Peptides against a protein of PDB entry 6UG1. Designs and how they scored, part 49

Target 1, 304 residues: chain A of PDB entry 6UG1
Amino acid sequence: SNEERKRRKYFHMLYLVCLMVHGFIRNEWINSKRLSRKLSNLVPEKVFELLHPQKDEELPLRSTRKLLDGLKKCMELWQKHWKITKKYDNVGLYMRTWKEIEMSANNKRKFKTLKRSDFLRAVSKGHGDPDISVQGFVAMLRACNVNARLIMSCQPPDFTNMKIDTSLNGNNAYKDMVKYPIFWCEVWDKFSKKWITVDPVNLKTIEQVRLHSKLAPKGVACCERNMLRYVIAYDRKYGCRDVTRRYAQWMNSKVRKRRITKDDFGEKWFRKVITALHHRKRTKIDDYEDQYFFQRDESEGIPD
Target 2, 301 residues: chain A of PDB entry 6UG1 as posed
Amino acid sequence: SNEERKRRKYFHMLYLVCLMVHGFIRNEWINSKRLSRKLSNLVPEKVFELLHPQKDEELPLRSTRKLLDGLKKCMELWQKHWKITKKYDNEGLYMRTWKEIEMSANNKRKFKTLKRSDFLRAVSKGHGDPDISVQGFVAMLRACNVNARLIMSCQPPDFTNMKIDTSLNAYKDMVKYPIFWCEVWDKFSKKWITVDPVNLKTIEQVRLHSKLAPKGVACCERNMLRYVIAYDRKYGCRDVTRRYAQWMNSKVRKRRITKDDFGEKWFRKVITALHHRKRTKIDDYEDQYFFRRDESEGIPD

## One batch from the design tools (peptide; aimed at target 1 H22 F24 V273 A276)

Design b2_p21_6 (made by RFdiffusion4)
Pose (drawn by RFdiffusion4):
Structure b2_p21_6 (pose): chain A 301 residues (1-169, 173-304), chain P 21 residues (1-21)
Amino acid sequence: as target 2 above (301 residues)
Amino acid sequence: SEEEESEELMELLEEYIESLE
């Protein structure tokens, strides 16, 4: 019914707001001073110097390389620090079905509250699912004074799914791509470097294509790329989906609430509500990247 | 109606942030 269609659109907006706000608060917890000081001693002087390379005037590229080596070394040592990698209970934060949600609302059960202290204890011990692991990795980079963003792929239920049944054909297929990952700024190449230290264990300087964007019909059942939100040290919140969307204006726009004008205005209201800092020059360099990327997409196939 | 729903969502956002802090 058109009524159920409208409810799905609203609940989608609601769930999305909650997800984005959780990203906002979790990013706050990541900045915890007490935790940062402990995680900093995990980084040797050698690697620390690689994470803060000297300006190389003749060839800025060498500085970028040193940072990449440093990022690689950090990924490695984080693989060692993280001793226990749990499985997501049930579906984690991957996209759910309307049926699944309706049923979760029905069954109330018992839910162990988490809070901030428990999160900190888990990151310091090295116990957690991949989300906690990557988030802790970002906290470590921040304790070393690197401009690290937390990236979250918000996966609200699909408001474009009109079906009354909503059934699907696997765990391994869900976890192929991450919900959380990291970006680090390169002041020499003036670009954001994408880092996934937990799932794909890769570092990529995304230009026009990214390894992190999910592919194949089966894998996209639980991970439909729509809202890639980046949170930074100074409490910025930016929609970074353009970096990770091969067909943004075609394929992805149809799945976002921003397709109509009311949707874009509303989404902007939320982003602004979550962006608690003023514009820096880095924001401009990023907008320039996005503009060029937006103009290079062209006609679809 | 869409404007009212939007306003309600914005209020919930603020309240929700406060509850988490």

Design b2_p21_6_s1 (made by RFdiffusion4, then SolubleMPNN; from b2_p21_6, 10 letters changed)
Fold by OpenDDE base, seed 3:
Structure b2_p21_6_s1 (fold): chain B 304 residues (1-304), chain A 21 residues (1-21)
Amino acid sequence: as target 1 above (304 residues)
Amino acid sequence: EEEKEAEELMRFLEELLKQLL
């Protein structure tokens, strides 16, 4: 019905806000001074120097290569620190079906909210789910004075899915679900004026995204619970930015149709949410990023 | 300190909800 379509749209909006606020809270927690002091000790001086290369005036690419090598070594150090990767409880922050949402509303399941103190302890011990691990990795880079962002792929229920039965076949679902991450890292390369994408936990990859990312879900089974629609970046200064354009090859033709921002009302609403979560002034880094997004929009074109 | 941070976060969330609803 038209009523059910409206209900799903509004529920999607509410769920998206809750996810974006969750990302904001986790981004605050990883700025903990106590955690920073502990995690800085994981990074030896030689790796710190690679993270902070001098500018090569002859070939700036040499400085980028040193940074990339430093980030690779940080991923290796993080793997040594991380002792226990827990499975997600149920589906974690992956996309739920409408049926699962309806069933969950009827079941007063006590969502065990992780407290700040428990999170800090989990990161410090190297015990937790993949999301906690990624968040801790971002904290370690920030402890080394690296301009690292926490990235969250927000997975609200698909308001464009009007199927009554949205049940997913259960057994192979977890492996396909966790094939691509929900959380990852971006690091600012001051030499190339670009964000470097780092997945320290899932794919264990570093990439300089041009047209497509390895972190973008591919295949029907993987996209059932991980639909690239809202990739939100949280920086160390409490900035909040929509960076979906980086990871979406087909932003205009495919991704936009699945976003609340498909219409003017949704665009204005989503801009208000971003503005409310964005607690810093604009910087030259934002200018370079917006220029990159503009070039990516021009290169994709407007779908006919 | 942690309590003050929690109170500041709660106030922020309440203000956010008032702006979005």
Scores: peptide ipSAE 0.025, ipTM 0.627, DockQ to the pose 0.052
OpenDDE base, seeds 1, 2, 4, 5: peptide ipSAE 0.023, 0.025, 0.023, 0.023; ipTM 0.617, 0.622, 0.614, 0.610; seeds 1, 4 fail the geometry check

Design b2_p21_6_s2 (made by RFdiffusion4, then SolubleMPNN; from b2_p21_6, 12 letters changed)
Fold by OpenDDE base, seed 2:
Structure b2_p21_6_s2 (fold): chain B 304 residues (1-304), chain A 21 residues (1-21)
Amino acid sequence: as target 1 above (304 residues)
Amino acid sequence: EDEKFAEELMEYLKKLLEELK
């Protein structure tokens, strides 16, 4: 019905705000000074120097290569620190079906919110789920004075799915769900004027995204619980930015149709949510990023 | 049913907002 369409749209909006607020809170927790002091001790001086290379005036690419090597070594150090990767108790922050939402409303599952103290202890011990591990990795880079962002791929239920039964028809295999991450890292490269993408936990990869990312879900089974729609960046200065354009090859042709921002009402609403979570002034880094997004929109063209 | 989920989500949001304080 038209009523059910409205209900699912509003529920999607509410769920999206909750996910974005969750990302904001986790981004604040990883700025803990106590955690920072502990995690900085994991990074030896030689790796710290690679994270902060001098500018090579002849070939700026040499400085970027040093930074990339430093980030690779930080991923290796992080793997040594992280002792226990817990499975998600259910689907974690991956996308739920409408049927799962309806069924969960009946079950008074006291969502045990992880307290800040428990999170900081989990990161400090190296015991937790993949999301806690990624968040801790961002904290370690920030402890080394690296301009690292926490990235969250927000997975609200698909309001464009109007099926009554939205049960997953496929093999709802945990392996297909967790094939691609929900959380990852970005690091600012001051030499190339670009964000470097870092997945320290899932794919264990570093990339400089041009047209597409390895972190973008591929295949029907992987996309059932991980649909790339809302990739939100949380920086060390409490900035909040939509960076979906970086990771979406087909933003205009495909991704936009699955977002609340497909219409003017949804666009204006989503801008208000971003603005409410954005607690810093604009910087030259935002100008370079917006220029890159503009060039990506022009290069996508109108889908034939 | 939807009201209970909205309430649980609002309680989750309230707890999250309390953890921000």
Scores: peptide ipSAE 0.029, ipTM 0.638, DockQ to the pose 0.152
OpenDDE base, seeds 1, 3, 4, 5: peptide ipSAE 0.024, 0.022, 0.022, 0.027; ipTM 0.637, 0.629, 0.628, 0.651

Design b2_p21_6_s3 (made by RFdiffusion4, then SolubleMPNN; from b2_p21_6, 10 letters changed)
Fold by OpenDDE base, seed 5:
Structure b2_p21_6_s3 (fold): chain B 304 residues (1-304), chain A 21 residues (1-21)
Amino acid sequence: as target 1 above (304 residues)
Amino acid sequence: SDEEFAEELMEFLKKLLEELR
């Protein structure tokens, strides 16, 4: 019905705000001074120096290579620190079906919210789910004075799916769900004027994204619980930015159709949500990023 | 009901806001 379409749209909007607020809270928690002091001790001086290379005036690419090597070594150090990777409870922050949402409303399951103290202890011990691990990795980089962002791929239910039964076709194995991450890291490269993508936990990869990312879900089974729609970046200064354009090859032709921003109302609403979560002034880094997004939009063109 | 969902959401938001403090 038209009513059910409206209901699913509003539920999607509400769920999206909750996810974006969750990302904001986790981004605040990883700024903990107590955690920072503990995590800085995981990084040897030689690795710290690689994270902060001098500017090579002859070849700025040499400085970028040092930073990339430093980030690789940080990923290796983080793997040594992280002792226990817990499985997600059910689907974690991956996308739920409408049927699962309806069934969960009937089941008074008390969502156990992870307290800040428990999170900080989990990160410090190296015990937790993959999301906590990624968030802790961002905290370690921030402890080393690296301009690292927490990235969250928000997975609200698909309001464009109007099927009554939204049961997933087949045993979507936990393996297919977790094949691609929900959380990752970005690091500012001051030499190339670009964000470097870092997945320290899932794919264990570092990318300089130009046209496509390895972190973008591929294949039907993986996309059922992980649709690239809302990739939100949270920086160390409480900035909040939509960075979906970086990871979406087909933003205009495919991704936009699955976003609330497909219409003018949804675009205006989503801008208000971003603005409410954006607690810093604009910087030259934002100008370089917006220029990159503009160039990517022009290069994709208007879908025929 | 939509009310029960709104209440669960409000409790979730309250817990989120308490986690921000």
Scores: peptide ipSAE 0.027, ipTM 0.652, DockQ to the pose 0.229
OpenDDE base, seeds 1, 2, 3, 4: peptide ipSAE 0.022, 0.022, 0.021, 0.025; ipTM 0.642, 0.637, 0.631, 0.672; seed 2 fails the geometry check

Design b2_p21_6_s4 (made by RFdiffusion4, then SolubleMPNN; from b2_p21_6, 9 letters changed)
Fold by OpenDDE base, seed 4:
Structure b2_p21_6_s4 (fold): chain B 304 residues (1-304), chain A 21 residues (1-21)
Amino acid sequence: as target 1 above (304 residues)
Amino acid sequence: SDEEEAEKLMKFLEEYLKSKL
């Protein structure tokens, strides 16, 4: 019905806000001074120096290469720190079906929520799910004074899916779900004036995204619980930015149709949510990023 | 303003989620 379409749209909006606020809270937790002091000790001086190269005036690319090598070594150090990767409880923060949401509303299941103290202990011990691991990696980079962002691919239920039964029957459903991450890192390269993408846990990759990312889900089975729609960046200064354009090859033709921002009402609403979560002034980094997004929008063209 | 209402809602949701998380 038209009413059910409206209900799903509003539920999607509410769920999206809850996810974005969750990302904001986790971004605050990883700024813990106690955690920072502990995680800085994981990074040797030689690796710290690679993270903070001098500007090569002849060839700025040499400085970027040092930063990339430092980030690679940080990823290796993080793998040594992390002892136990737990499976997600159920589907974690991956996309739920409408049926799963309805069934969960009927079940008074007390979700065990992870308190700040338990999170800090988990990161500190190297014991937790992949999301905690990524968040801890961002905390380690921030402890080394790196301008690292926490990236969250928000997975609200698909309000464009009007099917009643969306039961995901399949033995491989978990493997397909976790094939691509929900959380990752971005690091500011002050030399190239670009964000570097880092997945320290899932794909264990470092990318300078130009047209597409390896982190973008591919294939029907992987997209059932992980749809690239709302990629939100949380920085160390409590900035909040929509960075979906970086990771979406087909923002205009495909991704926009699955976002609340497909219409003027949704665009205005989503802008209000971003503004409410953006607790810093604009910087030149934001100008370079917006210019990159503009160029990416022009290069995609208008969908026919 | 609409921004102030959104900020109040976000603050409420943040506090609510912090109480439950």
Scores: peptide ipSAE 0.023, ipTM 0.634, DockQ to the pose 0.229
OpenDDE base, seeds 1, 2, 3, 5: peptide ipSAE 0.021, 0.021, 0.022, 0.021; ipTM 0.620, 0.614, 0.628, 0.621; seeds 1, 2, 5 fail the geometry check

Design b2_p21_7 (made by RFdiffusion4)
Pose (drawn by RFdiffusion4):
Structure b2_p21_7 (pose): chain A 301 residues (1-169, 173-304), chain P 21 residues (1-21)
Amino acid sequence: as target 2 above (301 residues)
Amino acid sequence: SEADLLFEEYLDTAEELLEEA
């Protein structure tokens, strides 16, 4: 019914707002001073110097390389620090079906509250699922004074799914791509470097294509790329989906609430509500990248 | 479920932030 259609659109908006705010608060917890000081001693002087390379006037590229080596070394040592990698209970934060949600609302059960202290304890011990692991990785980079963003791929239920049944054909297929990952600023190449230290264990300077965007019909059942939100040290919140969307204006726009005007205005209201800092020059460099990327997409196939 | 907990914990905070904006 058209009524159920409208409810799905609203609940989608609601669940999305909650997800994005969770990203906002989790980023706050990541900045915890007490935790940052402990995680900093995990980084040797050699690697620390690689993470803060000197300006190389003749060839800025060498500085970028040193940072990449540093990022690689950090990924490696984080693989060692993280001793226990849990499985997501049930579905984690991957996209759920309308049927699954309706049924979760029915069954109330008992849920162990988490809170901030428990999160900190888990990151210091090295116990957690991949979300906690990557989030802790970002906290470590921040304790070393690197401009690290937390990236979250918000996976609200699909408001474009009109079906009354909503059934699907696997765990391994869900976890192929991450919900959380990291970006780090390169002041020499003036670009954001994408880092996934937990799932794909890769570092990529995304230009026009990214390894992180999910592919194949089976894998996209639980991970439909729509809202890629970046949170930074100074409490910025930017929609970074353009970096990770090969067909943003075609394929992805149909799945976002921003396809109509009311949707874009509303979404902007939320981003602004979550962006608690003023514009820096880096924001401009990023907008320039997005503009060029937006104009190079062209006609679809 | 993690999702149910997340929804219940952050609804009021989301409304406050929207009022502020």

Design b2_p21_7_s1 (made by RFdiffusion4, then SolubleMPNN; from b2_p21_7, 6 letters changed)
Fold by OpenDDE base, seed 2:
Structure b2_p21_7_s1 (fold): chain B 304 residues (1-304), chain A 21 residues (1-21)
Amino acid sequence: as target 1 above (304 residues)
Amino acid sequence: SELDLLFEETLELAQELLEKA
């Protein structure tokens, strides 16, 4: 019905705000000074020097290569620190079906909310789920004075799916779900004026995204619980930015149709949410990023 | 509309959650 369509849009929006607020809170927790002091000790001086290369005036690419090597070594150090990767309880922050939402409303399962103290202890010990591990990796880079962002792919229920029964059956459902990450890292490259994408935990990859990312879910089974729609960046200064354009090859043709921002009302609403979560002034880094997004929009064109 | 009111309430709730964090 039209009523059920409205209900699903509203529930999608509420769920999206809750996810974005969760990302904001986790981004604040990883700015802990106590955690920073502990995590900086994981990075030896030689790796710190690679993270902060001198500017090569002849070939700026040499400085970027040093930074990339430093980030690779940081991923290796992080893997040594991280002792226990816990599985997600149920689906974690991956996308739920409408049926799962309706069924969960009847079962008041007290989600044991992880407290800040428990999170900081988990990161410090290297014990937790993949999301906690990624968040801790961002904290380690920030402890080394690297301009690292926490990235969250928000997975609200699909309001464009009007099917009643969306039960996902299959023994491999968990493997397909966790094939691509929900959380990752971006690092500012001051030499190339670009964000570097870092997945330290899931795919264990570093990339300079041009047109497509390895982190973008591919295949029907993987996209059932992980749809690239809302990729939100949280920086060390409590900036909040929509960076979906970086990771979406087909933003205008495919991704936009599955976002609340498909219409003017939803766009205005989503801008208000971003503005409420954005707690810093604009910088030249934001100008370079917006220019890159503009060029990507022009290059994709308007879908025919 | 009822949806507009629900959106305002959702934004207010988001603001409250951010202030309590």
Scores: peptide ipSAE 0.031, ipTM 0.702, DockQ to the pose 0.118
OpenDDE base, seeds 1, 3, 4, 5: peptide ipSAE 0.027, 0.031, 0.030, 0.026; ipTM 0.678, 0.698, 0.675, 0.670

Design b2_p21_7_s2 (made by RFdiffusion4, then SolubleMPNN; from b2_p21_7, 9 letters changed)
Fold by OpenDDE base, seed 3:
Structure b2_p21_7_s2 (fold): chain B 304 residues (1-304), chain A 21 residues (1-21)
Amino acid sequence: as target 1 above (304 residues)
Amino acid sequence: SELDLLFKETKEKAEELLKKV
């Protein structure tokens, strides 16, 4: 019905705001001064120097290569720190079906909300789910004075899916779900004027995204619980930015059709949500990023 | 805050639609 379409749209909007606020709160928690002091001790001086290379005036690419080597060594140090990777409870922050949402509304399952104190303890001990591990890795880089962002791929239910039965059939549903991350890191490269993508936990990869990312879900089974639609970046100064354009190869032709921003009302609403979560002034880094997004939009073109 | 208003408006609209189903 038209009413069910409206219900799913508004529930998607509410769920998206809740996810974006969750990302904001986690980004505040990883700015903990107590955690920062503990995590800085995990990074030797030689690795700190690689994270902060001098500018090579002859070949700026040499400075970027040192930063990339420093980030690789930080991923290795993080793997040594992290002792226990817990499985997600149910589907974690991956996408739920409409049927699962309806069934969960009937079953008042008390989700144990992780407290700030428990999160800080989990990161400090190296015990937790993959999302806590990524968030802790961003905290470690920030403790080393690296301009690292927490990235969250927000997975609200698909309001464009009007099927009544959305049951997911599959024995490998968990493996397919966790094949691609929900949380990752971006690091600002001051030499190339670009964001470097870092997945320290899932794919254990570093990439300089040009046209496509390894972190973008591929294949039907992987996309059932992980649809790339809302990739939100949270910086150390409480900036909030939509960075979906970096990771979406087909933003205009495919991704927009699955976003609330497909219409003018949804675009204006989503801009208000971003503005409400963006607690810093604009910087030259934002100008370089917006220029990159513009070039990516021009290169994709408008779908015919 | 502006966020609290957005939450309130979105929640109220969601609750109105949930009462009609």
Scores: peptide ipSAE 0.033, ipTM 0.701, DockQ to the pose 0.058
OpenDDE base, seeds 1, 2, 4, 5: peptide ipSAE 0.029, 0.029, 0.030, 0.027; ipTM 0.691, 0.671, 0.707, 0.690; seed 2 fails the geometry check

Design b2_p21_7_s3 (made by RFdiffusion4, then SolubleMPNN; from b2_p21_7, 8 letters changed)
Fold by OpenDDE base, seed 2:
Structure b2_p21_7_s3 (fold): chain B 304 residues (1-304), chain A 21 residues (1-21)
Amino acid sequence: as target 1 above (304 residues)
Amino acid sequence: SEQDLIFKETLEKALELLKEA
């Protein structure tokens, strides 16, 4: 019905706000000074020097290569620190079906909310789920004075799916779900004036995204619980930015149709949500990023 | 209003689902 369509849109909007607020809170927790002091001790001086290379005036690419090598070594150090990767108890922050949402209304399971103290302890011990591990990795890079962002792929229920039964069948559902991450890292390269993408936990990859990312879900089974729609960046200064354009190859043709921002009302609403979570002034880094997004929009063109 | 009730219930459900994560 038209009413059910409206209900699913509203539920999607509320769920999206709650996810974005969750990302904001986790980004605040990883700025802990006590955690920063502990995590800085994981990084040897030689690796710190690679993270902060001198500017090569002849070939700036040499400085970027040193930074990339430093980030690779940080990813290796993080794997040594992280002792226990817990599975998600259910689907974590991956996308729920409409049927699962309807059924969950009847079963008030007392879920133990993770407190800030428990999170900081989990990160410091290297015990937790993949999301806590990625968040801790961002904290370690920030402890080394690296301009690292926490990235969250927000997975609200698909308001474009009007099917009643959206049950997902299959024994491999968990493997397909966790094939691609929900959380990752971006690092600012001051030499190339670009964000470097780092997945320290899931794919264990570092990439300089041009047209497409390895972190973008591919295949029907993987996209059932992980649809690239809302990739939100949280920086160390409490900036909040939509960076979906970086990771979406087909933003205009495919991704936009599945976002609340498909219409002017949704666009204006979503801008208000971003503005409410953005607590810093604009910088030259934001100008370079917006220029890159503009060039990506022009290069994709308008879908026929 | 009925819309306010639906909104409140929807918000409560969304918050419960996020506590599970």
Scores: peptide ipSAE 0.034, ipTM 0.669, DockQ to the pose 0.063
OpenDDE base, seeds 1, 3, 4, 5: peptide ipSAE 0.030, 0.028, 0.030, 0.027; ipTM 0.687, 0.674, 0.682, 0.678

Design b2_p21_7_s4 (made by RFdiffusion4, then SolubleMPNN; from b2_p21_7, 12 letters changed)
Fold by OpenDDE base, seed 1:
Structure b2_p21_7_s4 (fold): chain B 304 residues (1-304), chain A 21 residues (1-21)
Amino acid sequence: as target 1 above (304 residues)
Amino acid sequence: TVLELIFKETLEKALELLKKA
């Protein structure tokens, strides 16, 4: 019905705000001074120097290569620190079906909300789910004065799916679900004027994204619980930015159709949400990023 | 806050639609 379409749209919007606020709160927690002091001790001086290379005036690419090597070593150090990777409780922050949402409304499951103190302890001990691990990795880079962003791929229920039964078929649902991350890192490369993508936990990869990312879900089974729609970046100064354009090859033709921003009402609403979560002044880094997104939009073109 | 207003407006409309369904 038209009413069910509206219900799913507004429930999607509410769920999206809750996810984006969750990302904001986790971004505040990883700015903990106490955690920062502990995590900085994981990074040897030689690795710190690689994270902060001098500008090579002859070939700036040499400085980028040092930074990339430093980030690789940080991933290796992080793997040594992280002792226990817990499985997600059910589907974690991956996408739920409409049927699962309805069934969950009937089940008063006491979701144990992770407190800040428990999170900080989990990161400090190296015990937690992959999301906590990624968030801790971002905290370690920030402790080393690296301009690292927490990236969250927000997975609200698909309001474009109007099927009544949205049950997912198959025993392999968890493996397919966790094939691609929900949280990752971006690091500012001051030499190339670009964000470097870092997945320290899932794919254990470092990318300089041009047209597509390895972190973008591919295949039907993987996309059932992980649809690239809202990739939100949270920086160390409490900036909040939509960076979906970086990771979406087909933003205009495919991704936009599954976003609330497909219409003017949704665009204005989503812009208000981003603005409300963006607690810093604009910087030249934002200008370079917006220029990159503009060039990516021009290069994709308008879908025929 | 602006976020609280957005949340409130979105929640109120979601609840209105959920009660009519």
Scores: peptide ipSAE 0.197, ipTM 0.815, DockQ to the pose 0.060
OpenDDE base, seeds 2, 3, 4, 5: peptide ipSAE 0.164, 0.173, 0.175, 0.187; ipTM 0.803, 0.810, 0.810, 0.808

Design b2_p21_8 (made by RFdiffusion4)
Pose (drawn by RFdiffusion4):
Structure b2_p21_8 (pose): chain A 301 residues (1-169, 173-304), chain P 21 residues (1-21)
Amino acid sequence: as target 2 above (301 residues)
Amino acid sequence: DQASYNVFEESFDKALELLSE
């Protein structure tokens, strides 16, 4: 019914707001001073110097390379620090079906509250699922004074799914691509470097294509790329989906609430509500990348 | 379920606070 259609659109908006705010608060917890100081001693002087390379006037590229080596070394040592990698209970934060949600609302059960202290204890011990692991990785980079963003792929239920049944055909297929990952700024190449230290264990300087965007019909059942939100050290919140969307204006726009005008205005209201800092020059360099990327997409196939 | 519960518990009231501004 048209009524259920409207409810799905609203609940989508609601669940999305909650997810984005969770990203906002979790990013706050990541900045915890007490935790940052402990995680900093995990980084040797050699690697620390690689993470803060000297300006190389003649060839800025060498500085970028040193940072990449540093990022690689950090990924490695984080693989060692993280001793216990849990499985997501049930579905984690991956996209759920309308049927699944309706049924979760029905069954209230008992839920162990988490809170901030328990999160900190888990990151310091090295116990957690991949979301906690990557988030902790970002906290470590920040304790070393690197401009590290937390990236979250918000996976609200699909408001474009009109079906009354909503059934699907696997765990391994869900976890092929991450919900959380990291970006780090390169002041030499003036670009954001994408880092996934937990799932794909890769570092990529995304230009026009990214390894992180999910592919194949089976894998996209639980992970439909729509809202890639970046949170930074100074409490910025930017929609970074353009970096990770091969067909943003075609394939992805149909799945976002921003397809109509009311949707874009509303979404902007939330982003602004979550962006608690003023514009820097880096924001401009990023907007320039997005503009060029937006104009290079062209006609679809 | 647990993850969704935590999201609602930690974010809903805060979202209302932020959007009320």

